# Peptides against a protein of PDB entry 3NZW: the designs that were tried, part 301

Target 1, 212 residues: chain A of PDB entry 3NZW
Amino acid sequence: TTTLAFRFQGGIIVAVDSRATAGNWVASQTVKKVIEINPFLLGTMAGGAADCQFWETWLGSQCRLHELREKERISVAAASKILSNLVYQYKGAGLSMGTMICGYTRKEGPTIYYVDSDGTRLKGDIFCVGSGQTFAYGVLDSNYKWDLSVEDALYLGKRSILAAAHRDAYSGGSVNLYHVTEDGWIYHGNHDVGELFWKVKEEEGSFNNVIG
Target 2, 222 residues: chain B of PDB entry 3NZW
Amino acid sequence: QFNPYGDNGGTILGIAGEDFAVLAGDTRNITDYSINSRYEPKVFDCGDNIVMSANGFAADGDALVKRFKNSVKWYHFDHNDKKLSINSAARNIQHLLYGKRFFPYYVHTIIAGLDEDGKGAVYSFDPVGSYEREQCRAGGAAASLIMPFLDNQVNFKNQYEPGTNGKVKKPLKYLSVEEVIKLVRDSFTSATERHIQVGDGLEILIVTKDGVRKEFYELKRD

## One batch from the design tools (peptide; made by RFdiffusion4, then SolubleMPNN)

Design b2_p30_8_s4
Fold by OpenDDE base, seed 3:
Structure b2_p30_8_s4 (fold): chain B 212 residues (1-212), chain C 222 residues (1-222), chain A 30 residues (1-30)
Amino acid sequence: as target 1 above (212 residues)
Amino acid sequence: as target 2 above (222 residues)
Amino acid sequence: DLEELLAKKLEEEIKKLEEKAKEARSPWEL
C-alpha cells in the first residue's frame, strides 16, 4: 500500500493506490483505501484491510453520532482522537492500521492527522503511509511547495503514488485521487497505473529504466 | 502442535452479470488427501435473493452461513419483513467475521445477488471481514488457477483489439448468462484437472429478479 | 426526539460492531 496526504494553499490532496495483497498473492487491484466518513472528512487505509475498514467505518458511525448529538460536525482533531483512543485500547491485541484522517472544519481549516495502531497520533502537513511510503516521499518532498496550484498538487499526489506503484510490489492497481476543500472533498477519479505510467513516461520523459 | 483449523478444500466462484449473478462451488469435501464426501453442497440460498458460500474450513463455513441465515431472520423480525439488500448483507457478514477477529473463521466468503438497481453483485470477504464488490471472484483451493482466467475472460485483462498492436484494450462488456455458465463450467473442469481438492460435482446458483435457480453438473471423480 | 432515537440506534449498532470487531484479523494487507 501507498497512501499520501498533504496540505497546501488550496486545501488537502489525498492520493492512494488500490492493491491488496495476501503475502505474494495480489488479492485485489481495485480496493478502495479511502473511506468517505462524511462530505468533509476522509480516512485512508494502510495495514490490515479488515482492521482499517472495520474501525474507520466504526469511526464514521461515531462521527455521525457526534453530529446527531451536538448538531455540529465533528472536528478533525476529535475524530482522529476517537480513533486513536480506540486503537490504544486494543494496543497489544495485534491491530494493524496506518490511517490518515483528513478533513475540513471552519474552526480548524484543512487538517491532517496520522493515527496508527501503535497509538501514535500526529498532526502534520505531509504524510505518506504504507509499504511504498518512502518511494512516494522521494517524489513528493522533491516537488512539494505550499503555493502549488490545485492542478499541480493533484498531479503531484498522483505522480507520487505512481512512483510508489512502480517500485513497491505491494502497491499498484490504480490511483484514487481526492481534493479536500472548505466545501468538502472532491473525487478526482480512478487512474489505472498501467495507462498512467505510459502517459507520464511519454509526457515527462521519465521512467527511463523501462524501455518501451 | 494443536491446529484448531482444518482445510476441507473445494473451490467457489462468483460472477456478476448485468441483471443476474452466479455463485458456483464444487461439491468435494476433503481432508488432506482423503475425500470425505463427493456431494457436500457449499453454496446456499440464504433468502432475500442472496446466495452465500464460505469456503475453507467447512465447520467454520457452516457456522458462518448459519449465523448469517439467523441474521436474515432477525433482520426481518426487526424491520417488518423488509428485504435485506445485498450491500446490507455484506456489512452484516463483515460484522460476523470481524466478531471473531482473534479466532477467525478460516474461510473465504463470497455472496452474490442483485443490488438495489437490479444489477448483478458479487461481494468477497477475507477471513476477518474486509470486503469488496467485484465483477468476479474465485475462492478456495483452486482460486489461484481460476482467478487469472477470470481476469482474462470476464475483465478482458491482456486482451487487445486486433490490428492495434496492443494499443487498444478490448472494451468491457457484460456476459450473457449462457456465457457465464460456460465460463464457470470451463473453470471448474480445468481446476479439477489440476487440483486434487476440486472435483466430483459442480453446483451453480443463478440469481435473477425471478429468484434463485440451481444447476448441477458432474465433474471428474478421480 | 428523532435525532436522539437515531443516535441511540446508531450507538447500539456501534456497540455490536465493537463487540464483533474484537474477534477477527484480515489476511488482506493494504
Scores: peptide ipSAE 0.207, ipTM 0.715, DockQ to the pose 0.219; fails the geometry check
Fold by OpenDDE base, seed 2:
Structure b2_p30_8_s4 (fold): chain B 212 residues (1-212), chain C 222 residues (1-222), chain A 30 residues (1-30)
Amino acid sequence: as target 1 above (212 residues)
Amino acid sequence: as target 2 above (222 residues)
Amino acid sequence: DLEELLAKKLEEEIKKLEEKAKEARSPWEL
């Protein structure tokens, strides 16, 4: 898996691959590794598929419960804290989760929290999570700046996942791309890695380790 | 070392069409190298146009299917006989599987039916309840043999338009029920030739708006 | 009143999920 999220002047970009594996077996190439919790809040998935799907769905229910009780949308800080508290309660039980909670509230603005099953909870501007994270960071860190246009930011997110999919055997399939703004998240489609690779190679003159 | 799990072999296969879905399974039940039964159905009509199979350890599969069937009954009771949607069924099954996360059902579960728009739907589950809606999925002993074949024949993977030098992919299209049945039969026939845990019989459940029908075909009995 | 009822139902559902979650690990890795 490779997931990433980063903040920039235009909000948040979230990009993820779609491969699931069981050892050396490619279990799926089409897994949705983003959970749409509400129109303003996303969760990303890395680690155990069932752990992530189950508990991030549970988190969605908690977020809805908060909205019903408090008559306001839950903050990204509070949502991530709920998940962090949960995984802490199960510490040592063998949960496997590497998640990013990404969203917008009027109070916080665009916000990203990293939460994992080790009990780590971090607020930050840039995270790559999964087996391909180092490959994604290599591209992302080299090209990141706060003042990216929305178009350039979307491309950078997509391009960083592509780099990881190319080098990490456990990442691939497609890139699912999101842009989070004050108006909520916008889905920017599913991009097949095979088609995207050849397009990017031709347009950039990159990936010269592969002969066309 | 005590192993609480058995492996009863077998293979299952789901394919979603445009306005139908199929779920198929062989009828062989095996332990190690001994055939326990040549006709042990493993694909079930669960009501509400939902068919289900849980392949692997048969005792766990049967237990899971029974629990799901009970869940369907409870759903009707609680919701004035409202039909359980396939997506809600998938969520329910996830909860059943994940409820045993630390001592899982040792099964690969597939369900098939129609979504709320009347389109074919197949959902696949890992032993602990991760799930995905797909156009096709193979599970069980011969899944590694069949799944690449389905990728090629259902999803048209690695197929290109003639004369394009491999640059234009073959467009996706829905298969007819006849094409799907043929594909299922070919898949199981091929699997039977290469895997000892697959054979004897093939039972196919076909879900349409008109209900569930069953077809049976003989497989090799070696 | 309706929101409170919905909240109560959701809370009950969450508790049921929490009790069920004490028992599984996924072989599929993301």
Scores: peptide ipSAE 0.190, ipTM 0.714, DockQ to the pose 0.204; fails the geometry check
Fold by OpenDDE base, seed 5:
Structure b2_p30_8_s4 (fold): chain B 212 residues (1-212), chain C 222 residues (1-222), chain A 30 residues (1-30)
Amino acid sequence: as target 1 above (212 residues)
Amino acid sequence: as target 2 above (222 residues)
Amino acid sequence: DLEELLAKKLEEEIKKLEEKAKEARSPWEL
């Protein structure tokens, strides 16, 4: 898996691959590794597929419960804390989760929290999470600027996942791309890695280690 | 080390069509190299136009299917005989599987039916309840043999339009029920030739708006 | 209050899910 999220002047970009594996077996190439918790809040998935799907769906229910009780949307800080507290209770039970909670509230603005099954909870501007994270960071860190246009930011997110999919055997399939703004998240499509690779190679003159 | 799990072999396969879905399974039940039964059905009509199979350790599979069938009954009781949708069934099965997260059902689960729009639907589950809606899925002993074939024949992977020098992929299209049944039969025939845990018989459950139809075919008994 | 009733129902559903979650492991990795 490779997931990433970063803050920039235009909000948040979230990009993820879609491969699931069972050892050396490619279990799926089409897994949705982003959960749409509400129109303003996303969760990303890395680690155990069932652990992520189950507990991030549970988190969605908790967020809805908060909205019903408090008559306001849950903060990104509170949502991430709920998940962090949960996984901490299961520490040592063998949960495998690496997640980013990404969203917008009027109070917080665009916000990203990293949460993992070790109980780590971090607020930050840039995270890459999964087996391909180092490959994604290599591209993302080299090109990241706060002042990126929305178009350039979307491309950078997509391009960073592509780099990871190229080098990490456990990442691939497609890139799912999101832009989070004050008006909520916008889905920017599913981009097949095979098609995207050749397109990017042609347009950039990159990936010269592969003969076309 | 204590191993609470057996492996009863067998293989299952789901394919979604435009307005139908198919779930198929062989009828061989085996332990190690000993055939326990040549006719032990593992694909079940669960009501509400939902068919289900849980392949792997048969005791766990049977337990899971029974629990799901009970869940369907309770759903009708609680919701004035409302039909359980395939997506709701998938969520229910996730909860059944994840409820045993630390002592899992040792099975690969597939369900098939129609979605709320009347389109064919196949959902596959890992042993602990991760799930995905797919156009096709193979599970069980010969899944590694069949799944690449399904990728090629259902999802048209690695197929290109003639004369395009491999630049244009073959467009996705739905298969007819006859084409799907042929693919299923060819898949299981091929799997039976290469895997000792697959054979004897093939049951195919076809789900349409008119209900569930069952077909049976002989496989090799060697 | 309908929202309170919905919240209570959702809370009960969440509790049932939490009780069920104490039992399973996933072989699929993301």
Scores: peptide ipSAE 0.211, ipTM 0.706, DockQ to the pose 0.219; fails the geometry check
Fold by OpenDDE base, seed 1:
Structure b2_p30_8_s4 (fold): chain B 212 residues (1-212), chain C 222 residues (1-222), chain A 30 residues (1-30)
Amino acid sequence: as target 1 above (212 residues)
Amino acid sequence: as target 2 above (222 residues)
Amino acid sequence: DLEELLAKKLEEEIKKLEEKAKEARSPWEL
């Protein structure tokens, strides 16, 4: 898996691959590694598929309950804390989760929290999470600027996942791309890695280790 | 060492069409190298136009299917006989599987039916309850043999339009029920030739708006 | 003490079962 999220002047970009594995077996190429918790809040998935899918869905229910009780949207800080508290209760039980909670509230603005099954909870501007994270960071860190245009930021997110999909055997399938703003998240499509690879190689003159 | 899990072999296969879905399974039940039964059905009509199979350790599979069937009954009781949707069924099965997260059902679960728009739906589950809606899925002993074939024949992976020099993928299209049944039969006959845990018989459940139809075909008994 | 010991033993047994379940049919990983 490779997931990433970063803050920039235009909000948050979230990009993820879609491969699931069971050992050396490619279990799926089409997994949805982003949960849409509400129109303003996303969760990303890395690690155990069932652990992430089950508990992030549960998190969605908790966030909805908060809205019903408090008559306001839950903060990104509070949502991430709920998940962090949950995984902490199961610490040592063998949960495997590496997640980013990304969203926008009026109080916080665009916000990203990293939460994992070890009990780590971090607020930050840039995270890559998964077996391909180092490959994604290699591209992302080299090209990241706060002042990126929305178009350039979307491309950078997509391009970083592509780099990881190319080098990490556990990442691939497609890139799912999101842009989070004050008006909510916008889905920017599913991009097949095979098609995207050749397009990017041609346009950039990159990936010269592969002879076309 | 105590092993609480058995492996009863077998293989299951789900394919979604446009307005139908198919879930198929062989009828061989085996332990190690000994055939326990040549006709032990493992694909079940669970009501509400939902068919289900949980392949792997048969005791776990049967228990899971029973629990789901009971869940359907309770759903009707709680919701004035409202039909359980396939997506709600998938969520329910996730909870059943994940409820045993620390002592999983040793099964690969597939359900098939129609979604709320009347389109064919197949959902696949790992042993601990992750699930995905797919056009096709193979599970069980011969899944590694069949799944690549389904990728090619249902999802048209690695197929290209003639004359495009491999630049244009073959477009996705739905298969007819006849085409799907043929693919299922070909998959299981091929698997039977190369896997000792697959054979004897093939039971296919076809879900349409008109209900569930069952078909049976003989496989090799060697 | 006995209940704690039994709980610990049960947890160890569950852990072994989980490992066996993973080996025999691996859960999906992302």
Scores: peptide ipSAE 0.355, ipTM 0.703, DockQ to the pose 0.251; fails the geometry check

